# Designs tried in a protein design run: peptides against a protein of PDB entry 7QUU. Part 41

Target 1, 43 residues: chain A of PDB entry 7QUU
Amino acid sequence: DAVEPSVEKEYKKIISFRDTVFEGKHQQFLVPNNVRLKFLRDR

## One batch from the design tools (peptide; made by RFdiffusion4, then SolubleMPNN)

Design b2_p22_3_s4 (from b2_p22_3, 8 letters changed)
Fold by OpenDDE base, seed 5:
Formats: C-alpha cells, sequence, structure tokens
Structure b2_p22_3_s4 (fold): chain B 43 residues (1-43), chain A 22 residues (1-22)
C-alpha cells in the first residue's frame, strides 16, 4: 500500500517518539497507513 | 514523565491510532 508522504512523515515521528520514550523496548506498536498522527505535531 | 507517556500511548491504542503487534 502506497503511504502518502504526509502520512510517512507522521509515521516517522511516532517511531522517533516511541524510541525516545521507551528506549527501543516497545517496537510492538504499528501505525495504520490511513491514520494521520496529528497528535504528534501538537505535542 | 515516562509513565505519563505510556498512558498517552495506551489511549492512542484505544482510539485505534496505534495497534499492538503480536
Amino acid sequence: as target 1 above (43 residues)
Amino acid sequence: AEEKLKKEIEELIKEGLLKKIK
């Protein structure tokens, strides 16, 4: 499935957030390709 | 701070914005 560049950018933010918060211990989170992670921009 | 962020991630899972990989 082709992820829009805007969604890919938001996905990269959640991965960075996950890795920072959990020190890579919580690789168990998947973001759906159709979900915009707007909450990561406002935090 | 980490515990607060864990709770926020759990809320995002409940909202369907995140999915736990098994």
Scores: peptide ipSAE 0.027, ipTM 0.390, DockQ to the pose 0.322
Fold by OpenDDE base, seed 3:
Structure b2_p22_3_s4 (fold): chain B 43 residues (1-43), chain A 22 residues (1-22)
Amino acid sequence: as target 1 above (43 residues)
Amino acid sequence: AEEKLKKEIEELIKEGLLKKIK
């Protein structure tokens, strides 16, 4: 299934965050293809 | 900013919106 462009953009931000903040020590995050991560921005 | 974003990710994991990959 193709990830929606909006979800992919939010997923890329989480990966970048993981690599920067957790220094690669944390496991990768699986983001459901149909879930928008607006919560990271709207809170 | 970094600590806020960390807490938000931890909450999203707790809510089941994010899953750790094994």
Scores: peptide ipSAE 0.026, ipTM 0.400, DockQ to the pose 0.334; fails the geometry check
Fold by OpenDDE base, seed 4:
Parts: sequence; C-alpha cells; structure tokens
Structure b2_p22_3_s4 (fold): chain B 43 residues (1-43), chain A 22 residues (1-22)
Amino acid sequence: as target 1 above (43 residues)
Amino acid sequence: AEEKLKKEIEELIKEGLLKKIK
C-alpha cells in the first residue's frame, strides 16, 4: 500500500515527538495506516 | 505546532489507536 507522502511526513513527526517527549526513550509505536489517515484528517 | 501534535498523540494513545511496541 503506497503511503501518501503527507502520511509519511506526519508519521515522522510522531517519531520526533516520541523522541522529544519521552526524553530519548526510543519507545516504538505501532501506527496503523488508517490511524495515520485519521490523524491527518483531524488536524 | 508541537504542543498540538502532543495533544493529538495523547488522544490517540488514550483511544488505544497508538500501541507501544515492547
């Protein structure tokens, strides 16, 4: 499934936020594609 | 922008849409 470039950009922001907010705790988050699309629509 | 993103992610975690991978 081709992830839209906008979805990939927001996913990278989620990762950056994780690294910043969790003080370098490299906690991995599972972000389903449908959730990423919802996140973009809710902005 | 970062604070808005923070709130949105916290809501997605609260809704169980974001799952921590152990």
Scores: peptide ipSAE 0.026, ipTM 0.417, DockQ to the pose 0.372
Fold by OpenDDE base, seed 1:
Structure b2_p22_3_s4 (fold): chain B 43 residues (1-43), chain A 22 residues (1-22)
Amino acid sequence: as target 1 above (43 residues)
Amino acid sequence: AEEKLKKEIEELIKEGLLKKIK
C-alpha cells in the first residue's frame, strides 16, 4: 500500500525527531502498524 | 525545529496515533 507522501513526510519527521532528540538509542515512540495504516488511510 | 516536532508528536500522542514507550 502506497504511503501518501504527506504522511510519509510526517513519519520521517517523527523518526528523525526520535533519532535526533533521543540519540536513536531508544524507541520512545511506538506507532502501531494498524494506527499507522489508519493514519495513512484517514489522511 | 525540535520544539515544533515535539508539539507535533504530542498532538499525535493525544490523537492516539503514537504511544510513548515507558
Scores: peptide ipSAE 0.027, ipTM 0.450, DockQ to the pose 0.513

Design b2_p22_4_s1 (from b2_p22_4, 15 letters changed)
Fold by OpenDDE base, seed 4:
Structure b2_p22_4_s1 (fold): chain B 43 residues (1-43), chain A 22 residues (1-22)
Amino acid sequence: as target 1 above (43 residues)
Amino acid sequence: KEEEKKEKELYLKLLNGELPFF
């Protein structure tokens, strides 16, 4: 199994999350540190 | 312009760690 680069895997999650937010299905809540995007913080 | 502003705001919240990824 080609381990997709961690960045590509996180990018796919961002796109999925974006679509959810723009569909109005996302509600803001307290975000635990372990579910926050890692690669964007390192840039 | 409104959608672009919403997208930029979303990415800023992601960068700041204010939003989860799922």
Scores: peptide ipSAE 0.057, ipTM 0.525, DockQ to the pose 0.052
Fold by OpenDDE base, seed 2:
Structure b2_p22_4_s1 (fold): chain B 43 residues (1-43), chain A 22 residues (1-22)
Amino acid sequence: as target 1 above (43 residues)
Amino acid sequence: KEEEKKEKELYLKLLNGELPFF
């Protein structure tokens, strides 16, 4: 089954984010509601 | 095992909408 390009793009963001956090390059900040990963809950 | 736990915790925070995306 081919993964849709839109879904693949969002997964690439998640993986990039994970790697950034684990590399210690992610800073803690107040997260606005509009930049939260809500789409993962719909799966 | 500790890295796997941290990864799972991160994904739970993502699912809960507690973390941003880049």
Scores: peptide ipSAE 0.058, ipTM 0.529, DockQ to the pose 0.052
Fold by OpenDDE base, seed 1:
Structure b2_p22_4_s1 (fold): chain B 43 residues (1-43), chain A 22 residues (1-22)
Amino acid sequence: as target 1 above (43 residues)
Amino acid sequence: KEEEKKEKELYLKLLNGELPFF
């Protein structure tokens, strides 16, 4: 089954976020529910 | 190996909703 374009976009955000964390550019903060991956909420 | 471990830990935090995506 073709991965839905919305899910693929979320995976790209995960990779971008990973790279940001690994680069040491991520600042820890309280994570609002609306800033979390949608497919993770649907699990 | 350490980077792979950190990556796995990061994904677990994402799955648990401990980290955002942006």
Scores: peptide ipSAE 0.056, ipTM 0.531, DockQ to the pose 0.052
Fold by OpenDDE base, seed 3:
Structure b2_p22_4_s1 (fold): chain B 43 residues (1-43), chain A 22 residues (1-22)
Amino acid sequence: as target 1 above (43 residues)
Amino acid sequence: KEEEKKEKELYLKLLNGELPFF
């Protein structure tokens, strides 16, 4: 099954975040609930 | 092994909404 473009964009954000953390460039900041990934909210 | 453990821990925190994302 083809991954929907909206879901693919959310996965790319997770991968970008991972890479930033492992590069030592991660900065902690507050993320509002309305900005959270949609496919993670139902878990 | 240490890198894999850190990666799994990161994903668990993301799934639980404990960490921000870009």
Scores: peptide ipSAE 0.053, ipTM 0.521, DockQ to the pose 0.048

Design b2_p22_4_s2 (from b2_p22_4, 14 letters changed)
Fold by OpenDDE base, seed 3:
Structure b2_p22_4_s2 (fold): chain B 43 residues (1-43), chain A 22 residues (1-22)
Amino acid sequence: as target 1 above (43 residues)
Amino acid sequence: SKEKKEELELFEKLLKGELPFI
C-alpha cells in the first residue's frame, strides 16, 4: 500500500525525535529527564 | 499516570510541529 506522503512525513518526525531523545544528540531540547517515550520504542 | 500524561503532551507537540524536526 502506498503510504501517503503526508503520513510518511509525520512518521519520519516521530522516528527522528525518538532517535534524538534516546541518543542524547540534542541535549538542547529540554526533554524532561522523567519522560521515557515508551510508545515510540515499540515501532 | 503523570508519566503517561507527559508522554502524550510531548507527542502532541511533535504532531503540531512545536518540537524541532532534526
Scores: peptide ipSAE 0.052, ipTM 0.507, DockQ to the pose 0.081
Fold by OpenDDE base, seed 5:
Structure b2_p22_4_s2 (fold): chain B 43 residues (1-43), chain A 22 residues (1-22)
Amino acid sequence: as target 1 above (43 residues)
Amino acid sequence: SKEKKEELELFEKLLKGELPFI
């Protein structure tokens, strides 16, 4: 099934969020460090 | 969990375009 372009866009956003918030690869916006570290400990 | 709720809130902000897509 062809993934609708809308769903693919949302998926890309989720991956970007993971990279930015969890993996800390990006710092283009202020993610509270305490929130980042908290979510990493539960994985 | 409070943590899961905070994670979901951040995802909602991302989906709404309140957070940058990189």
Scores: peptide ipSAE 0.059, ipTM 0.533, DockQ to the pose 0.117
Fold by OpenDDE base, seed 1:
Structure b2_p22_4_s2 (fold): chain B 43 residues (1-43), chain A 22 residues (1-22)
Amino acid sequence: as target 1 above (43 residues)
Amino acid sequence: SKEKKEELELFEKLLKGELPFI
């Protein structure tokens, strides 16, 4: 099924954010270091 | 769980553009 370009764009943002968090490069004030975003890993 | 609620809140902030993406 054709994913709407807007939905694909938002999905890419989610993946980029996830990867940034997993790399430990996200700023602590935005994402606490003790928060493991398992929900985003399982997608 | 508390952890799942925090993950969902961070996800909502991302969708609202309150969190940066690279």
Scores: peptide ipSAE 0.050, ipTM 0.503, DockQ to the pose 0.082
Fold by OpenDDE base, seed 2:
Structure b2_p22_4_s2 (fold): chain B 43 residues (1-43), chain A 22 residues (1-22)
Amino acid sequence: as target 1 above (43 residues)
Amino acid sequence: SKEKKEELELFEKLLKGELPFI
């Protein structure tokens, strides 16, 4: 089944947030190095 | 914990569009 466009949009936000917090891919924003959303690690 | 509060605050900023999602 095709994922609804709204759900896909929110999923992309979660991935981008993971990349910011865990991988530092979004260097425009200061994310504290001690803060990591553990539940996003496997998504 | 302090850590969980800071994590939640960052997630709230994402939901508000204050952090990048692309």
Scores: peptide ipSAE 0.045, ipTM 0.506, DockQ to the pose 0.121

Design b2_p22_4_s3 (from b2_p22_4, 15 letters changed)
Fold by OpenDDE base, seed 5:
Structure b2_p22_4_s3 (fold): chain B 43 residues (1-43), chain A 22 residues (1-22)
Amino acid sequence: as target 1 above (43 residues)
Amino acid sequence: EEKIKEEEELYNKLLNGELPFF
């Protein structure tokens, strides 16, 4: 099925975030569930 | 394989709402 443009944009943000974490450039902290992207809520 | 495991752990933290997206 065709991925909606909004979901594709959210996926690209997740990939960018992953790369930042693997480079050791991101500090981990806990966030509320409602802050998650729609792409992850739909899983 | 270790990098794949680290990626899986990261996605689990994201799905659990432990980490933000930016």
Scores: peptide ipSAE 0.063, ipTM 0.528, DockQ to the pose 0.053
Fold by OpenDDE base, seed 1:
Structure b2_p22_4_s3 (fold): chain B 43 residues (1-43), chain A 22 residues (1-22)
Amino acid sequence: as target 1 above (43 residues)
Amino acid sequence: EEKIKEEEELYNKLLNGELPFF
């Protein structure tokens, strides 16, 4: 089945975030459990 | 291998809500 466009957009955000973190361009910090993509919440 | 392990750890932090998203 084709991945829903909403899920694909969220996946792309996860990848972009990963790349940003791996490039050392962002500080890692703890956040509340509700502060995440719906894709990750529903998984 | 190290990058893969770091990626898995990052995804676990995302899933657990330890890290934000952009």
Scores: peptide ipSAE 0.064, ipTM 0.526, DockQ to the pose 0.054
Fold by OpenDDE base, seed 3:
Parts: C-alpha cells; sequence; structure tokens
Structure b2_p22_4_s3 (fold): chain B 43 residues (1-43), chain A 22 residues (1-22)
C-alpha cells in the first residue's frame, strides 16, 4: 500500500535527524509529548 | 552491527520523546 504523503514527510524528517545525530551535530535533550510526530504517537 | 544498535537506540529515544525532530 502507498504510504500517505503526510507520513512520508514525517519519516523523512526522522531520517534527516538520524543522519545529523550520526554526524555528531545534534545535542540530546528531552522533548514534550505534544512535539512528537503523529506516526510515533500512534504506534 | 554497531550502526544497527545505535540506530535502534536512537529510534527508542525518539519514541520515548527524549530527542527532537527537525
Amino acid sequence: as target 1 above (43 residues)
Amino acid sequence: EEKIKEEEELYNKLLNGELPFF
């Protein structure tokens, strides 16, 4: 089944974030639940 | 194997809301 365009956009953001973390360019901090991506809350 | 373990840990932190999205 085709992935919904909104879900694909959110997934691409997570992949971009992953790449940034592996490059050592991101600082870890706690994120409020309301800022989490929809598809991660629905799992 | 090390990269896979690091990726799994990252996704667990994302699911738990310990890391932001951009």
Scores: peptide ipSAE 0.059, ipTM 0.519, DockQ to the pose 0.052
Fold by OpenDDE base, seed 2:
Structure b2_p22_4_s3 (fold): chain B 43 residues (1-43), chain A 22 residues (1-22)
Amino acid sequence: as target 1 above (43 residues)
Amino acid sequence: EEKIKEEEELYNKLLNGELPFF
């Protein structure tokens, strides 16, 4: 099943955001420090 | 297993609007 290009782009954004939050790699997304720190404290 | 649980929690927070989606 060919994933629609729009859906694939959204998944790539989610994965990039995940990597930013978990690994602290701010390569593609600017995650606000307060949001990131809240997420890490709630883990 | 712990990493999968953490990812599931992240996705739930994204879906619930508790974390921003860019």
Scores: peptide ipSAE 0.044, ipTM 0.485, DockQ to the pose 0.057

Design b2_p22_4_s4 (from b2_p22_4, 13 letters changed)
Fold by OpenDDE base, seed 1:
Structure b2_p22_4_s4 (fold): chain B 43 residues (1-43), chain A 22 residues (1-22)
Amino acid sequence: as target 1 above (43 residues)
Amino acid sequence: EKEEKEEKEYYLKLLNGEEKFF
């Protein structure tokens, strides 16, 4: 099934955020504004 | 503040592999 382009973009943001957090680049667990996910609120 | 907490909680589930978003 083709992932909708909007969902794919949000997925890439999740992965980028996860990787950044796991690399220890953030001392506090804060969701940066650039990785805010719309579909997470709509479900 | 409530929305931000809910969003953080959801991201924590994603980070822990506890929730699938697909």
Scores: peptide ipSAE 0.061, ipTM 0.515, DockQ to the pose 0.079
Fold by OpenDDE base, seed 4:
Structure b2_p22_4_s4 (fold): chain B 43 residues (1-43), chain A 22 residues (1-22)
Amino acid sequence: as target 1 above (43 residues)
Amino acid sequence: EKEEKEEKEYYLKLLNGEEKFF
């Protein structure tokens, strides 16, 4: 299945968020609104 | 498919603040 460009953009956001979270491991962090991916909620 | 579902579930926990990093 071809990954839709919208989904690919959301995957890039989630990867960026993951990396930020792991860099901040063992610390409190705020989840930015821009990384709240819609496709994860819609499935 | 299983790994993708597990990954999505993990990231939903992150986004909801259900996963603890302490």
Scores: peptide ipSAE 0.057, ipTM 0.499, DockQ to the pose 0.042
Fold by OpenDDE base, seed 2:
Structure b2_p22_4_s4 (fold): chain B 43 residues (1-43), chain A 22 residues (1-22)
Amino acid sequence: as target 1 above (43 residues)
Amino acid sequence: EKEEKEEKEYYLKLLNGEEKFF
């Protein structure tokens, strides 16, 4: 199934965030509002 | 479907700062 390009871009942001969080840096960072996943809240 | 919903919910908690990592 073709994922909508907008949704795919948001998933890439999640994956990047996930990877950063689990890299073992033990550092908290604020997720900017522009990278927050709108589609996860609307579904 | 259940696993995908659980994954999405987890990532929402991460992005909202509702989950503690350490």
Scores: peptide ipSAE 0.058, ipTM 0.515, DockQ to the pose 0.041
Fold by OpenDDE base, seed 5:
Formats: C-alpha cells, sequence, structure tokens
Structure b2_p22_4_s4 (fold): chain B 43 residues (1-43), chain A 22 residues (1-22)
C-alpha cells in the first residue's frame, strides 16, 4: 500500500529527530506538538 | 514489519518524552 503523504512527512520528522538526537548531542530536547507523530498516537 | 513497528514505537516514546535516549 502507498504510504499516505501525511505519514511520510511524519516519518521524515522521526528520522530528522533521530539523527539530531544521535549526532553526539548529550542533551534532551523538548519536542513541539507539531513535530510529534499524530498517526502513531491514534493507533 | 515487526521490527519497523518496534522502531516507530520507540521513536514515538522519544518524541513524547516517555523514554530517555541517553
Amino acid sequence: as target 1 above (43 residues)
Amino acid sequence: EKEEKEEKEYYLKLLNGEEKFF
């Protein structure tokens, strides 16, 4: 099944967040609500 | 598919602040 464009956008946010977190930054981030994965929370 | 679901769940916890990444 084709991934919906909304899901793809949220997936890109996951990857960007992952990369940012694991780029050697020893700091926790406050993630804004607009960056959070809405489609995974509703499952 | 199971591994991808587990990864997505992990990143959801990170984004929600429910789990530590360090």
Scores: peptide ipSAE 0.065, ipTM 0.534, DockQ to the pose 0.058

Design b2_p22_5_s1 (from b2_p22_5, 10 letters changed)
Fold by OpenDDE base, seed 1:
Structure b2_p22_5_s1 (fold): chain B 43 residues (1-43), chain A 22 residues (1-22)
Amino acid sequence: as target 1 above (43 residues)
Amino acid sequence: PKIATYEEIEKEIEKIKKEVRE
């Protein structure tokens, strides 16, 4: 089954965010409000 | 904005990878 475009778009944003964070080499980072990581913000 | 860890991100990436494969 074709992956829902909404899920794929969310995945791409999360990967992009991860890669940006990994460049900083920090164990902890601030989750920006514009990133579709609502699950991380709600924790 | 809230503080998160790499471990938390990796855990959620793994969940989304599973959802995309299903």
Scores: peptide ipSAE 0.080, ipTM 0.472, DockQ to the pose 0.180; fails the geometry check
Fold by OpenDDE base, seed 3:
Structure b2_p22_5_s1 (fold): chain B 43 residues (1-43), chain A 22 residues (1-22)
Amino acid sequence: as target 1 above (43 residues)
Amino acid sequence: PKIATYEEIEKEIEKIKKEVRE
């Protein structure tokens, strides 16, 4: 089934965020308020 | 700001990957 463009956009943002954060090699990190990943915001 | 872990991100990536494949 065609993935809704909203889900694909969110996926790309999560991957980009992961790749950026993994460079820090920390197990935990502060998610800044400007990072609008749905799963991180809804917590 | 909220605390997140790499494990949490990987779990959500896996969920989204499954959703994208459906």
Scores: peptide ipSAE 0.077, ipTM 0.464, DockQ to the pose 0.166; fails the geometry check
Fold by OpenDDE base, seed 5:
Structure b2_p22_5_s1 (fold): chain B 43 residues (1-43), chain A 22 residues (1-22)
Amino acid sequence: as target 1 above (43 residues)
Amino acid sequence: PKIATYEEIEKEIEKIKKEVRE
């Protein structure tokens, strides 16, 4: 199925961010506002 | 920016992976 370009773009940003942070072996990190994470709106 | 744990991020990644594949 054709995925909307906006959803795919946000997914790629999150994966890239995760991979960079995981390499640092941190338990917690700052999530930038330009990354779409739904759970951040409930806080 | 907000502070998040790896567990929270992994849960959101799995939801987004599902959304992208649907």
Scores: peptide ipSAE 0.075, ipTM 0.469, DockQ to the pose 0.169; fails the geometry check
Fold by OpenDDE base, seed 4:
Structure b2_p22_5_s1 (fold): chain B 43 residues (1-43), chain A 22 residues (1-22)
Amino acid sequence: as target 1 above (43 residues)
Amino acid sequence: PKIATYEEIEKEIEKIKKEVRE
């Protein structure tokens, strides 16, 4: 089945976020309880 | 607030990679 364009865009945003965090060498960061990675990606 | 780790990030990335492959 064709991947929804929204899912592909979400994946790209998460990869971008990950790379930014890794570049900063931040092994951990504070987030609200039970928040999904979407919160971090959209900040 | 809680501490998020790289492990949590990687787990969510793998879930999304699975969705993109389907």
Scores: peptide ipSAE 0.081, ipTM 0.462, DockQ to the pose 0.165

Design b2_p22_5_s2 (from b2_p22_5, 10 letters changed)
Fold by OpenDDE base, seed 2:
Structure b2_p22_5_s2 (fold): chain B 43 residues (1-43), chain A 22 residues (1-22)
Amino acid sequence: as target 1 above (43 residues)
Amino acid sequence: AKIATYEEIEKEIEKIRKEVRE
């Protein structure tokens, strides 16, 4: 089944954040307010 | 701005990977 485009877009952003954290050897990443990830949004 | 942990990111990656495989 084709991955839904919205899910794929969010996945790519999450991978980018993972890579940023991993490459920096940091345990935490600062998420800018303009980033729209469902799990990182303030509830 | 919000701080996310590496663990939180990995959990969401695994969640999305499951959704894509279904």
Scores: peptide ipSAE 0.073, ipTM 0.457, DockQ to the pose 0.179
Fold by OpenDDE base, seed 4:
Structure b2_p22_5_s2 (fold): chain B 43 residues (1-43), chain A 22 residues (1-22)
Amino acid sequence: as target 1 above (43 residues)
Amino acid sequence: AKIATYEEIEKEIEKIRKEVRE
Protein backbone atom coordinates (compact mmCIF):
# COMPACT_ATOMS: atom_id res chain seq x y z
CA ASP B 1 0.00 0.00 0.00
CA ALA B 2 1.15 3.53 -0.77
CA VAL B 3 0.66 6.87 0.97
CA GLU B 4 -2.24 8.76 -0.56
CA PRO B 5 -1.04 10.96 -3.44
CA SER B 6 -2.56 14.03 -1.77
CA VAL B 7 -0.48 13.50 1.39
CA GLU B 8 2.72 12.84 -0.52
CA LYS B 9 2.21 15.91 -2.71
CA GLU B 10 1.61 18.09 0.34
CA TYR B 11 4.75 16.74 2.03
CA LYS B 12 6.81 17.49 -1.07
CA LYS B 13 5.44 21.03 -1.12
CA ILE B 14 6.44 21.56 2.52
CA ILE B 15 9.96 20.23 1.91
CA SER B 16 10.31 22.33 -1.22
CA PHE B 17 9.21 25.39 0.74
CA ARG B 18 11.78 24.66 3.46
CA ASP B 19 14.60 24.11 1.02
CA THR B 20 13.93 26.89 -1.49
CA VAL B 21 12.33 29.68 0.58
CA PHE B 22 13.84 29.24 4.04
CA GLU B 23 17.16 27.80 2.80
CA GLY B 24 17.20 25.62 5.91
CA LYS B 25 17.55 28.65 8.22
CA HIS B 26 14.10 28.29 9.77
CA GLN B 27 13.06 25.21 11.72
CA GLN B 28 9.41 26.20 12.05
CA PHE B 29 6.66 27.90 10.09
CA LEU B 30 3.06 28.98 10.41
CA VAL B 31 0.84 26.20 9.11
CA PRO B 32 -1.76 27.59 6.71
CA ASN B 33 -5.36 26.55 7.25
CA ASN B 34 -5.56 25.18 3.70
CA VAL B 35 -2.78 22.60 4.24
CA ARG B 36 -4.15 19.09 3.68
CA LEU B 37 -2.08 17.51 6.45
CA LYS B 38 -4.81 17.62 9.11
CA PHE B 39 -2.40 16.90 11.99
CA LEU B 40 -0.70 20.26 11.33
CA ARG B 41 -3.97 22.18 11.58
CA ASP B 42 -5.84 23.11 14.71
CA ARG B 43 -8.05 20.28 15.91
CA ALA A 1 -3.36 28.36 12.19
CA LYS A 2 -0.52 27.09 14.39
CA ILE A 3 3.26 26.98 14.35
CA ALA A 4 4.82 23.61 13.54
CA THR A 5 8.45 22.59 13.25
CA TYR A 6 9.76 20.84 10.16
CA GLU A 7 11.06 18.10 12.44
CA GLU A 8 7.54 17.51 13.77
CA ILE A 9 6.20 17.43 10.22
CA GLU A 10 8.82 14.94 9.05
CA LYS A 11 8.18 12.70 12.08
CA GLU A 12 4.42 12.68 11.50
CA ILE A 13 4.87 12.02 7.77
CA GLU A 14 7.18 9.10 8.55
CA LYS A 15 4.56 7.69 10.96
CA ILE A 16 1.95 7.91 8.19
CA ARG A 17 4.32 6.22 5.73
CA LYS A 18 5.04 3.46 8.25
CA GLU A 19 1.35 2.87 8.97
CA VAL A 20 0.60 2.61 5.23
CA ARG A 21 3.49 0.17 4.65
CA GLU A 22 2.39 -2.11 7.53
Scores: peptide ipSAE 0.066, ipTM 0.438, DockQ to the pose 0.142
Fold by OpenDDE base, seed 1:
Structure b2_p22_5_s2 (fold): chain B 43 residues (1-43), chain A 22 residues (1-22)
Amino acid sequence: as target 1 above (43 residues)
Amino acid sequence: AKIATYEEIEKEIEKIRKEVRE
């Protein structure tokens, strides 16, 4: 199994998170403090 | 905790897509 670069691993997590949140039909959502996606924590 | 939008996520997705293709 080719080791996916860290960027591709994070991309897959973002897509999975997006799809999960889209199912909630809210344009805005609460980002928990424990979310591992750096951009959602540090902004 | 903070509020985020789908638009903010889509902007970061597009940024990561560029980083993977470069």
Scores: peptide ipSAE 0.066, ipTM 0.436, DockQ to the pose 0.159; fails the geometry check
Fold by OpenDDE base, seed 5:
Order: structure tokens, then C-alpha cells, then sequence
Structure b2_p22_5_s2 (fold): chain B 43 residues (1-43), chain A 22 residues (1-22)
């Protein structure tokens, strides 16, 4: 199935963000508001 | 912006990977 462009776009944002943080060796980091993370809604 | 850990981010990445494959 053709992956919905919106889902693929959010996946790429999260991967790029993760990789940037891993390079910084931070255990905790600020998640941008423009990245869809469902677990942050309940906080 | 909200604070998250690596573990929380990896769990959410796994969910999104499942959504892309479904």
C-alpha cells in the first residue's frame, strides 16, 4: 500500500530529531511541538 | 516542547513504523 504522505513525513521528522539528539549524547531532550508523539498528549 | 527520554522516543518510533507498514 502507498504509505500516506503525512505519516511518512512525521516518521522522518522523528528519526531526524532522534539522530540529532543521539549525536549530542543527551539522556533527556525537548521534543518539538511539530513532531507527532502520542505519549506526550497524556502528560 | 516537552521533555522525553530515548526510551520513550524509541517506543513512539516503533508505533509509527507499524502505522507506515499497515
Amino acid sequence: as target 1 above (43 residues)
Amino acid sequence: AKIATYEEIEKEIEKIRKEVRE
Scores: peptide ipSAE 0.070, ipTM 0.452, DockQ to the pose 0.168; fails the geometry check

Design b2_p22_5_s3 (from b2_p22_5, 11 letters changed)
Fold by OpenDDE base, seed 5:
Structure b2_p22_5_s3 (fold): chain B 43 residues (1-43), chain A 22 residues (1-22)
Amino acid sequence: as target 1 above (43 residues)
Amino acid sequence: PKIASYEEIEEEIERIRKEVRE
């Protein structure tokens, strides 16, 4: 099935965030209150 | 603020990748 544009957009944001964390050599991070990633808000 | 891990990000990436390929 075709992935909804909203899911693809969220996926791209997660990849970008991962790359930032990896480049910073962070294993753990504080989730800010203004996080736009849905899975981080739910945790 | 909550604490999240790099592992939790990778798990979510793999979840979405699986959903896109199925």
Scores: peptide ipSAE 0.217, ipTM 0.688, DockQ to the pose 0.163
Fold by OpenDDE base, seed 2:
Structure b2_p22_5_s3 (fold): chain B 43 residues (1-43), chain A 22 residues (1-22)
Amino acid sequence: as target 1 above (43 residues)
Amino acid sequence: PKIASYEEIEEEIERIRKEVRE
């Protein structure tokens, strides 16, 4: 199945976000109110 | 602001990876 471009775009954003957090050596972090990742907003 | 964990991010990444592979 062709990956929906919207899903791939969101995946890339999540990977980038993960890498940023991991590079900071954070196990936990404060999610900014302006974050655009759905899974972080919906929690 | 909410608190999130690295683990929660990894779980979401794995979920999306699964969806992309299906």
Scores: peptide ipSAE 0.139, ipTM 0.619, DockQ to the pose 0.165
Fold by OpenDDE base, seed 4:
Parts: structure tokens; C-alpha cells; sequence
Structure b2_p22_5_s3 (fold): chain B 43 residues (1-43), chain A 22 residues (1-22)
């Protein structure tokens, strides 16, 4: 099935967030209130 | 504010990667 443009957009945001916040560290973190990732807001 | 982990993010990344490959 063709991936919806919305899913691709969210994927790019998740990758960017991961790279910026964690730098490869396997740690828990407090989700910033201004985060716009749907995945992190809905959890 | 909510707590999340790197592991949860990697699981979501892998989920989306699978959807893109299918």
C-alpha cells in the first residue's frame, strides 16, 4: 500500500527528534510540552 | 508532561519503516 504523505512527514519528524534529543542514548526523557510529534503527544 | 524513551521512539520508527516497505 502507498504510504500516506502524513505518515512520511511524521517519520521525518521522529528521525529528526531522535537525532537531536538522544544522540543514540537509550534513556527516558520528559516530553517537551511544545513537541509536535503525534506519537509522543498521544502516548 | 509525559515520559517517553528512546526505545519507544525506535519501535515507532521501525513500525513506520515496515509500512513504507510494504
Amino acid sequence: as target 1 above (43 residues)
Amino acid sequence: PKIASYEEIEEEIERIRKEVRE
Scores: peptide ipSAE 0.183, ipTM 0.656, DockQ to the pose 0.166
Fold by OpenDDE base, seed 3:
Structure b2_p22_5_s3 (fold): chain B 43 residues (1-43), chain A 22 residues (1-22)
Amino acid sequence: as target 1 above (43 residues)
Amino acid sequence: PKIASYEEIEEEIERIRKEVRE
């Protein structure tokens, strides 16, 4: 199935966020109130 | 603000990877 461009954009954001936040090998992080990642807001 | 884990991030990445491959 053709992946919707919106899903691909969100995926790239999640990977970029992961790589940045866990650069120091942290197991947990504080989600800021201004987070734009959908999966972190919906939880 | 809330706390999230690395595991929760990896689970979401894996979910999206499955959707992209199907």
Scores: peptide ipSAE 0.156, ipTM 0.636, DockQ to the pose 0.165

Design b2_p22_5_s4 (from b2_p22_5, 9 letters changed)
Fold by OpenDDE base, seed 1:
Structure b2_p22_5_s4 (fold): chain B 43 residues (1-43), chain A 22 residues (1-22)
Amino acid sequence: as target 1 above (43 residues)
Amino acid sequence: PKVASYEEIEKKIEEIRKEVRE
């Protein structure tokens, strides 16, 4: 089945946000290693 | 930028979901 445009948009925005945060490039958030590791474990 | 908790990141993800569905 074709992915709905809204689902694709949501996915892209979430992944972009997550990646910028975990790369330490987000303007709002710095993520400690323990938090980063929790996301890697829980995904 | 501030040091974020896991909960704060999850909250921001949920805000993104809300914005897409509005």
Scores: peptide ipSAE 0.496, ipTM 0.841, DockQ to the pose 0.764
Fold by OpenDDE base, seed 4:
Structure b2_p22_5_s4 (fold): chain B 43 residues (1-43), chain A 22 residues (1-22)
Amino acid sequence: as target 1 above (43 residues)
Amino acid sequence: PKVASYEEIEKKIEEIRKEVRE
């Protein structure tokens, strides 16, 4: 089944946010390694 | 920028989900 456009849009925005944060380039957030590792396990 | 908790990041992700569904 094709992914709904809204779900695809949501996915793209979340991935963009995640990548920016984990690269240390987000204006609001710095993520410690322990938090990063938790996201990798829990996704 | 501030050092973020897991909960703060999850909250921000949920805000993004709400914005897309509006």
Scores: peptide ipSAE 0.500, ipTM 0.842, DockQ to the pose 0.780
Fold by OpenDDE base, seed 3:
Structure b2_p22_5_s4 (fold): chain B 43 residues (1-43), chain A 22 residues (1-22)
Amino acid sequence: as target 1 above (43 residues)
Amino acid sequence: PKVASYEEIEKKIEEIRKEVRE
């Protein structure tokens, strides 16, 4: 079924943030390997 | 940039949720 616009917007913002951080391109955060692995398990 | 914990990243994700859900 169709996803509500607010839910889609939330998803896109979260994925964009996650990808930027995990690629080491975020201005504020560096993520160590143990934290990265935890996100991969908990998704 | 600083080394982030899992909790810090989850907090930032929750902030994004609050911004979208107004």
Scores: peptide ipSAE 0.517, ipTM 0.849, DockQ to the pose 0.771
Fold by OpenDDE base, seed 2:
Structure b2_p22_5_s4 (fold): chain B 43 residues (1-43), chain A 22 residues (1-22)
Amino acid sequence: as target 1 above (43 residues)
Amino acid sequence: PKVASYEEIEKKIEEIRKEVRE
């Protein structure tokens, strides 16, 4: 079954945000290693 | 950029979800 376009859009935006933050490329946030590791354990 | 907590990141993710559903 095809994923709804709105769900795919949401997923892509969240993944892009997460990746930019964890790579230290986000303009607003720097994430400590302990916070990054918590996200990696949750998924 | 500022040093963010886990809660601040979760809040921003929820804001993204809200923006997509509006």
Scores: peptide ipSAE 0.515, ipTM 0.848, DockQ to the pose 0.759

